Peptides against a protein of PDB entry 6TME. Designs and how they scored, part 27

Target 1, 324 residues: chain A of PDB entry 6TME
Amino acid sequence: NRLKRAYIALQAWKKAFYSDPFNTAANWVGPDVCSYKGVFCAPALDDPSVLVVAGIDLNHADIAGYLPPELGLLTDVALFHVNSNRFCGVIPKSLSKLTLMYEFDVSNNRFVGPFPTVALSWPSLKFLDIRYNDFEGKLPPEIFDKDLDAIFLNNNRFESTIPETIGKSTASVVTFAHNKFSGCIPKTIGQMKNLNEIVFIGNNLSGCLPNEIGSLNNVTVFDASSNGFVGSLPSTLSGLANVEQMDFSYNKFTGFVTDNICKLPKLSNFTFSYNFFNGEAQSCVPGSSQEKQFDDTSNCLQNRPNQKSAKECLPVVSRPVDCS
Target 2, 324 residues: chain A of PDB entry 6TME as posed
Amino acid sequence: NRLKRAYIALQAWKKAFYSDPFNTAANWVGPDVCSYKGVFCAPALDDPSVLVVAGIDLNHADIFGYLPPELGLLTDVALFHVNSNRFCGVIPKSLSKLTLMYEFDVSNNRFVGPFPTVALSWPSLKFLDIRYNDFEGKLPPEIFDKDLDAIFLNNNRFESTIPETIGKSTASVVTFAHNKFSGCIPKTIGQMKNLNEIVFIGNNLSGCLPNEIGSLNNVTVFDASSNGFVGSLPSTLSGLANVEQMDFSYNKFTGFVTDNICKLPKLSNFTFSYNFFNGEAQSCVPGSSQEKQFDDTSNCLQNRPNQKSAKECLPVVSRPVDCS

## One batch from the design tools (peptide; made by RFdiffusion4, then SolubleMPNN)

Design b1_p9_8_s4 (from b1_p9_8, 3 letters changed)
Fold by OpenDDE base, seed 2:
Structure b1_p9_8_s4 (fold): chain B 324 residues (1-324), chain A 9 residues (1-9)
Amino acid sequence: as target 1 above (324 residues)
Amino acid sequence: SSALDEALS
């Protein structure tokens, strides 16, 4: 019965393919769905004597098509990996029936519409990759209420603010890069317990960096480049004991880059170029360390090469944003 | 699940 439902779903999906360059679905014929390329069967959790479709892996298949509603019949699927295809349309709401969903990777496709809220209905979801699509609108705050290990949102069309619920996330990796997020980074960011990597690159984020960033003791990568951030770097950044890669480039930061930041014990690369910093500690100077790489290009620093003109600096530096 | 994880790894 379960395999019959899977057969119906998979045949409907095959019919929804517009192009299959590698003939991935060429063997998708007959009732033996467990022999289908990219279809993986396992014993059912509720009855080990019953074989069910537990996983789909169509990664890198370059398949053009859409996800039909009949995929909701794949009720035993826990792993759904379909990255690097040309699937279009929306994620079907019928996927709410896939209550065992553990990993959902639809990255590098042509999906459109709002955030796929069906992903929020999966109680056991641990991995969510929706990057490199055309998803748009607001990010649902509820995404961070999920016990996700990784959240990949980069290279989409998401707008509005980052939800304050971000502090509830237990994810080790979160990417916001290359969207249209605006507003401030929520102060609740410091409550993220397991964060190793966070990327904000190429958004419309603004305001001051929250002091609470300094509470991210396990972060190894912090990239806030290519935004509209203002003010000084928080002194609390000295608390980033494990940061290796830090990028604040292409913002509107002002003030002094402190010794406490540049001497972070695990810091290997610190880029603060293309801002309006008016001073830096000697430890921040490029070439001052063999173990650390710094970039101070295009700031308002005295006696440094490749800085902004006084004409460009004066209007910004003379009006520092108070972040207090 | 473990067998599936191994097959998909």
Scores: peptide ipSAE 0.008, ipTM 0.598, DockQ to the pose 0.041
Fold by OpenDDE base, seed 1:
Structure b1_p9_8_s4 (fold): chain B 324 residues (1-324), chain A 9 residues (1-9)
Amino acid sequence: as target 1 above (324 residues)
Amino acid sequence: SSALDEALS
């Protein structure tokens, strides 16, 4: 009996709660699991006459606890939303049995350990949100081999390089922000055919930006701020026909910010502050457009306010990095 | 709007 298995799982989970401030699981009593708050039943895909637990929604419940291995008994769950809780520990490997998993949101919790590789076992996964946790270590390259629509990794403890497999991703949204990723952005990034938003904020990324970024025709948000990027902005960025928000601030970029970048047709905000740019086109000057907002603060620009001193600029500007 | 600010769901 599928509902009996679900009952075992849900009761085990209730026992794994250390705190339930809103008494979310107060009605988690008895065999009628479909009446449980945050538990949603639907007809089974293989037998419409059978009712199964198809979804969990415990978002914003502030529940403290852990995910017990018995959750692997919820084999019919396609939607698992438990964001904004205080769940700790690791994601159980027993969740590999949830072969219908479609959306997995464990964001804004206290999960630890390596990337939850169990997510790679779900063949139908489309939405992965593990942001705002304490996941650490390397990002498995295989994550980008999956046909995901969204990948939220931000605000964790991930380290090492971004996998070159990123180019295989079909995701429209990918966030790397506020981790410890290092190395260069892979050149394969230009192969992300469905990418709309990508965020690299606040990592240890370095090197030159790959020219292949200019191939991201559908990107509306590109944020690479607060890293260690060097060299000039790729001239190929003129190809970002749909970019609206672009941020390169708080890096070590040098060179000239070109007219072709600042005149991008959909560009609304372009922030390139806190770098070592030594020139900008007139179209890049803050206030030059009513439709576009620019920030050129704290660069090495002449005749602009709030720039770095010559003492700060000269050592960097005189030794420009050739990105070839 | 930013991917970082996407609603949790």
Scores: peptide ipSAE 0.024, ipTM 0.707, DockQ to the pose 0.387
Fold by OpenDDE base, seed 3:
Structure b1_p9_8_s4 (fold): chain B 324 residues (1-324), chain A 9 residues (1-9)
Amino acid sequence: as target 1 above (324 residues)
Amino acid sequence: SSALDEALS
C-alpha cells in the first residue's frame, strides 16, 4: 500500500525533527497522511483510483532536523518544497526512488556536502533550487544536460570552474552568485538559447569575458559583478537587444565603454563602477539619460568625479590585457 | 512555485 509506505516515511521524518516552532507536524498522527499539514495527495498517474502522496510543502516552517533515508518511500512525490527551514546534513541518495520529481526546492537550509547528484537521476525534473545552503565542491557538468527551466545555485560553497556544458542548458534563469567558482566563463555560454537571467555575482571568476555573450538575445538580466574579470568589454555586447539590467562592477576591466553598449535599446540600469576603465562614451555618463541609469564610480576616467587615483590606475591601465 | 520565493539576502 502506497499510503502505508508514505506513513512510514513521514513518521520517520517527524522523528528526525529537532524543533518544530510552529507545530507544523502536530497533526502528523495516524494513518491518514493526506490530512497531514503540508502533505498533498492526488490520484496516482498509473491508477486514478489510488490516492498517493504527490506533494510536500513545508516552506517557511523553521523546522530543525534532517532528511532521513525513509523519505525514499515517498515514490509518488512530484513536488518537494521545504525552503526556509533549518534542515541539516545531506540529501539522501534514497530520493533516487522519487522518479516523478518535478520541482525540488531545498533552498534556505543548512544542507552540506557535495552537489546532490541524486537530483541528476530524476528524469522529469524541471525546477531545482538549492540556493542558500552549504553545498560544496565541483558542479557536475551533467546539471546542464537536464531540461531544467530554472537552476538556483547561489549562496553556497561551490568551487572550481563553470562547466562548458552550460551552453546546453535550456534554463531561463541560472544563478551562480556568492560561491567560489573560478576560471573563465565558458565560450559555450552563447548557446544558451532560452536564457533570460544569469547571475555570477561574488565569485572568483577571471579572464576575459567571452565574445559569445553577445549572442544571448533573450537575456534581460546579466550580472557579472564582484569577480576578477580583466580586459575590455566585448564589442559583441551590442547584440544584447533585450538586456535591461547589466552589472560589471567590482572587477578589473580596462579600456573604453562604448556607445554601442550604453545605447542598448532596452537597457535600464548599467553599472560598471569599481573597475579600471579609462574612457566612456557620452551616452554612458550618469545623468545623460532620463530612461537609463549608469554608475561609472571608481574607474580611471578623466574629468569624472569619484575616480581612482593615478597611483592606482597607472599600473593596470598601462598593461591592458589583450583579449583577442 | 518555488520560483516565486524572494531573495533572502
Scores: peptide ipSAE 0.023, ipTM 0.680, DockQ to the pose 0.257
Fold by OpenDDE base, seed 4:
Structure b1_p9_8_s4 (fold): chain B 324 residues (1-324), chain A 9 residues (1-9)
Amino acid sequence: as target 1 above (324 residues)
Amino acid sequence: SSALDEALS
């Protein structure tokens, strides 16, 4: 009965394909769905004697089509990987019936509409990859209440502020890059206890960096480049004991880049170019270390090459934003 | 790395 439902779902999906360049679904014929290319069966969790469709892997199949509502019949699917296709439309609400969903990867497709709130209904979800789509609107705060290991949101059309619930996230990797997020980074960011990598690149984020960033002891990658951040770098960044890559380039930062930041013990690459910094410690100077790479290009630094003109610097440097 | 996480090539 479960495989019969899977057959109905998979045949409906095959019918929803507009193009299958690699003939991936060519063998999707007959009741033996476990032999279908990209379909993986396993013993059911509730009855080991019953075989069920547990996974879908259609990664890199270049399939054009949409996800039909009949996919909700795949109630035993825990792994759904369909990245690098040309699927369009919305994520069906019927997928709420896939209560075992563990990994959901629909990245690099043509999906549209709001955040797929059906993902919030999956109690066991650990991996969410929706990057490189056309999802739009607000990010639901509830996404960070989930016990996710990874959250990939980059290269979409998301707007509004980053939810304050971000501090509740247990994810090791979170990407916001190349969206339209605005406002400040929430102070609750410092509560992300498992965070290793966070990327804010290319948004409309603004304000001061919260001091609480310095509480991210496990972070190895912190990229806040290409935003509208202002003020000085928080002194608490000296607490980033494991940061290896840090990028603050293409912002409106001012003030002095301190030794405490540039001497971070694991720091290998620190880019703070294209800002309005008016001073840097000797340890921040490019070429000062063999183990660390720095970029101080296009700031307001004295006696350094490739800096902004006094005309560009003076209006900004003379009016520093107080972040206290 | 963040570069790998952002790029799907």
Scores: peptide ipSAE 0.022, ipTM 0.693, DockQ to the pose 0.449

## One batch from the design tools (peptide; made by RFdiffusion4, then SolubleMPNN)

Design b1_p10_1_s2 (from b1_p10_1, 4 letters changed)
Fold by OpenDDE base, seed 5:
Structure b1_p10_1_s2 (fold): chain B 324 residues (1-324), chain A 10 residues (1-10)
Amino acid sequence: as target 1 above (324 residues)
Amino acid sequence: PPPPKSLPLK
């Protein structure tokens, strides 16, 4: 009996709650699991006459607790949304039994340990949100072999290079922000077919930007701010025909910011502040356009306000990193 | 209604 297994799982989970401030699980009593708050039943895919637990929504419940291994009994769950709680510990390996998993949102919790590799076992996974947790260690390359619509990794403790497999991703949105990612952006990034938004903010990424970024024709948001990037901006960035928001601030970029970048047809905001740029085209100057916002603050620009001192600029500008 | 997919980026 599937509902009997669901009852065992949900009662084990209720027992794993340390705090339920909104009494969300107060009605989690008795065998009728389909009446439980945040539990959604549907006809089984294999037998429409059988009712099964198909979804969990405990978003914003502020529940403190952990995910017990008995959750692996919820074998019909396709939607698992538990964001904005205080769940701690690790994602149970027993969730590998949830072979229908389609959307998995554990964001804004207190989960720890390595990347939840159990998510890679789900053949039909389309949405993965693990952001705002304490996940650590390496990002598994296989994450980008998944046919995901979105990959939210931001605000964790991931410490690795970005896998070369990123170019295989079909995701429209990928967030790496506020981790400990290091190394270069892979050249394979230009192979991302459906990418609209990519965010690298606040990592330890370094090296030159790959020229292949200019192949990201569908990108509307490209944020590489608060890293250790060096060299000039790739001339191929002129290929970003749909970019609306672009941020390169708080890096170590040098060279000249060109008209071809600042005249991008959809560009609404371009921030390149807190670098070592030594020149900009007139089209890049803040206030040069009513339709575009630019920030050139704290560079090595001549005749511009709020620039770095010559003493700070000279050591860097005189030794540009060649990215060729 | 389907649950909201994700939190907004803060």
Scores: peptide ipSAE 0.046, ipTM 0.790, DockQ to the pose 0.102
Fold by OpenDDE base, seed 1:
Structure b1_p10_1_s2 (fold): chain B 324 residues (1-324), chain A 10 residues (1-10)
Amino acid sequence: as target 1 above (324 residues)
Amino acid sequence: PPPPKSLPLK
């Protein structure tokens, strides 16, 4: 019986709770698992006469505990939302049995260990949120072979390079922010056909920005702030016809910020502060437009306020990185 | 009903 397996799983999970501040699992008693708070039943896809546990929603329950291997008995679960809890440990490999998994949100928890590769085993996965955890190590290249609508990786401990497979992603939103990613952005980034938002904030990324970024015609948000990027901004950024928010702040960029970038037709906010830019077009000057906000603070610009000293600028500006 | 999609955490 599927509900009997669900009962075993849910009772094992209740035993794995160290704290339940809102008494969310208080009614998790007896065989009627469909009455359990945060448990959602639906007709099985293979037999409409059979009721199964199709979803879990424990969002914002502040539950401390872990995910026991018995959760692999929830074989009919398509929606698993447990964000904003205090769950710790690793994602159980037994969840590979949840072949209907469609939405998996474990964000804002205390999960540790490597990337939960069990998520890659789910053939129908569309939504993956693992942000605000302590996941570490390399990002598996195969994540971008998944037909995901969004990929939320931010605020973790991921290391190594961004996989070149990123260009295969069909995701509209991808977040890498606040990790330990290193190396260059792959040139394959320009192959991301459905990308609307990409965020690289607060990593250890370096090198030149690839020219292929200019192929991201649908991108509305591009944030590469708080990294180690060098060289000039690619001239191909003039191709970002839909970009609204662009941030290159807190890098080591040099050269001239061009009219072709600052005159982008949908550009609302462009932040290029805390770099080593030595010139900007008049269209890039803060206050030059009523429709656009610019920040040129802490560069090597002449006749602008709040710039770096000549002593700070000269060693960097005199040694421009050629990105050609 | 199935649970709603989780909102982006700010």
Scores: peptide ipSAE 0.048, ipTM 0.799, DockQ to the pose 0.074
Fold by OpenDDE base, seed 4:
Structure b1_p10_1_s2 (fold): chain B 324 residues (1-324), chain A 10 residues (1-10)
Amino acid sequence: as target 1 above (324 residues)
Amino acid sequence: PPPPKSLPLK
């Protein structure tokens, strides 16, 4: 019964392929779905005497096509890895029947439409990779109510604000990079218990950085580059005891880059170039340390090379944004 | 080894 449903699903999917350059589905013939390339069977969790399709791995197959609704018949699938293909259209709502879904990787495809809210229906989901697609609209707040280890959203068309529910996330890695996110980083960010890496690169984020970033004591990578952030760097950034890579470049930051930030004990790379900083501590100067790299290029610093002109600096530096 | 689960940031 279960393998017969899997056969129907997989044959419907094969029919939904427009191009299979590596002939990945060439052996997708007959009822023995467990012999299909990229199909993995295991004993069912409810009956170990029953063999079921437990995983799909079609990574790097360059397959053009779409995901048909019949994939909802793969009710025993826990692993769905189809990255680096040319699948288009939307993620089928019928995948809500895949209640064992644990890892879902559809990255580097041509998926469109809103956030695939079907992913929120999976109670056991731990890994979600939807990056390098054309997903659009707002991020559902409920994504951060999931007990995910990683959340990859980068290189999409997501817009609106980052949900305040981000503070509920238990993810170690979260990527927002190369979207259209706007507004401020939520103050609730400091509540992220397991965060190691967070990337905001290349959005339309603005306002002041929340002081609560300094509570992220386990963060090793913090990248907020290529946004519209304003004001001074929070003094609470001295709390980032494990930060190794920090990037604030290509923003509108002002004020003084403090010794307490540049002397962070694990800091190896700190980029604050292409801002409007008007001073830095001696510990922030490029070449001041052998163990740390700094970039202060294109700020409003005195006695430093490659700075902005007084004409560019004065209008911004004379109107500091108060973040208090 | 299983193929890397994650693509690099571009």
Scores: peptide ipSAE 0.042, ipTM 0.782, DockQ to the pose 0.128
Fold by OpenDDE base, seed 2:
Structure b1_p10_1_s2 (fold): chain B 324 residues (1-324), chain A 10 residues (1-10)
Amino acid sequence: as target 1 above (324 residues)
Amino acid sequence: PPPPKSLPLK
């Protein structure tokens, strides 16, 4: 019986709770698991006469505990939403038995260990949110072989390079922000067909920006702030016909900010502050447009306010990185 | 089933 397996799983999970401040699991008593708070039943896909546990929603329950291996008995679950809790430990490998998994949200918890590779085993997964945890180590290249609509990785402890497989992603939103990613952005980034928003904020990324970024015709948000990027901005950024928000602040960029970038037709905000740019076009000057906001603060610009000293600029500007 | 609920990027 599927509901008997669900009862065993849910009772094992209730025993794995250390704190339930809102008494969310108070009614988790007896065999009628479909009456449990945050448990949702539906007809089974293979037999409409059979009722199964199809979803879990424990979002914002502030529950402290862990995910026990018995959760692998919830084989009919397609939606698993447990964000904004205090769950700790690792994602159980026994969840590989949840072959109908469609949406998996474990964001804003205390999960640790490597990337939860069990998520890669789910053939129908469309939504993956693991942000605001303590996941560590390398990002598996296979994450970008998944047909995901969004990939939320921000606010973790991920390390190493961004995989070259990023160009295979069909995701509209990808967040790498607030990790420990290093190395260059892969040139394969220009192959992302459906990308609207990409965020690299607050990593250890370095090298030159790849010219292939200019192939991202549908991107509306591009944020590469708070990294170690060097060289000039690619001239191919003039191809970003739909970019609205662009941030290159807090890097080591040099050279000239061109008119072709600042005149992008949808550009509303362009921040290039806290770099080593030594010139800008008149269209890039803050206050030059009523429709566009610019920030050129703390560069090596002449005749602009709030710039770096000549002593700080000279060692960097005199040794431009060639990105050719 | 419940609708997806994700946190905003902070």
Scores: peptide ipSAE 0.044, ipTM 0.791, DockQ to the pose 0.099

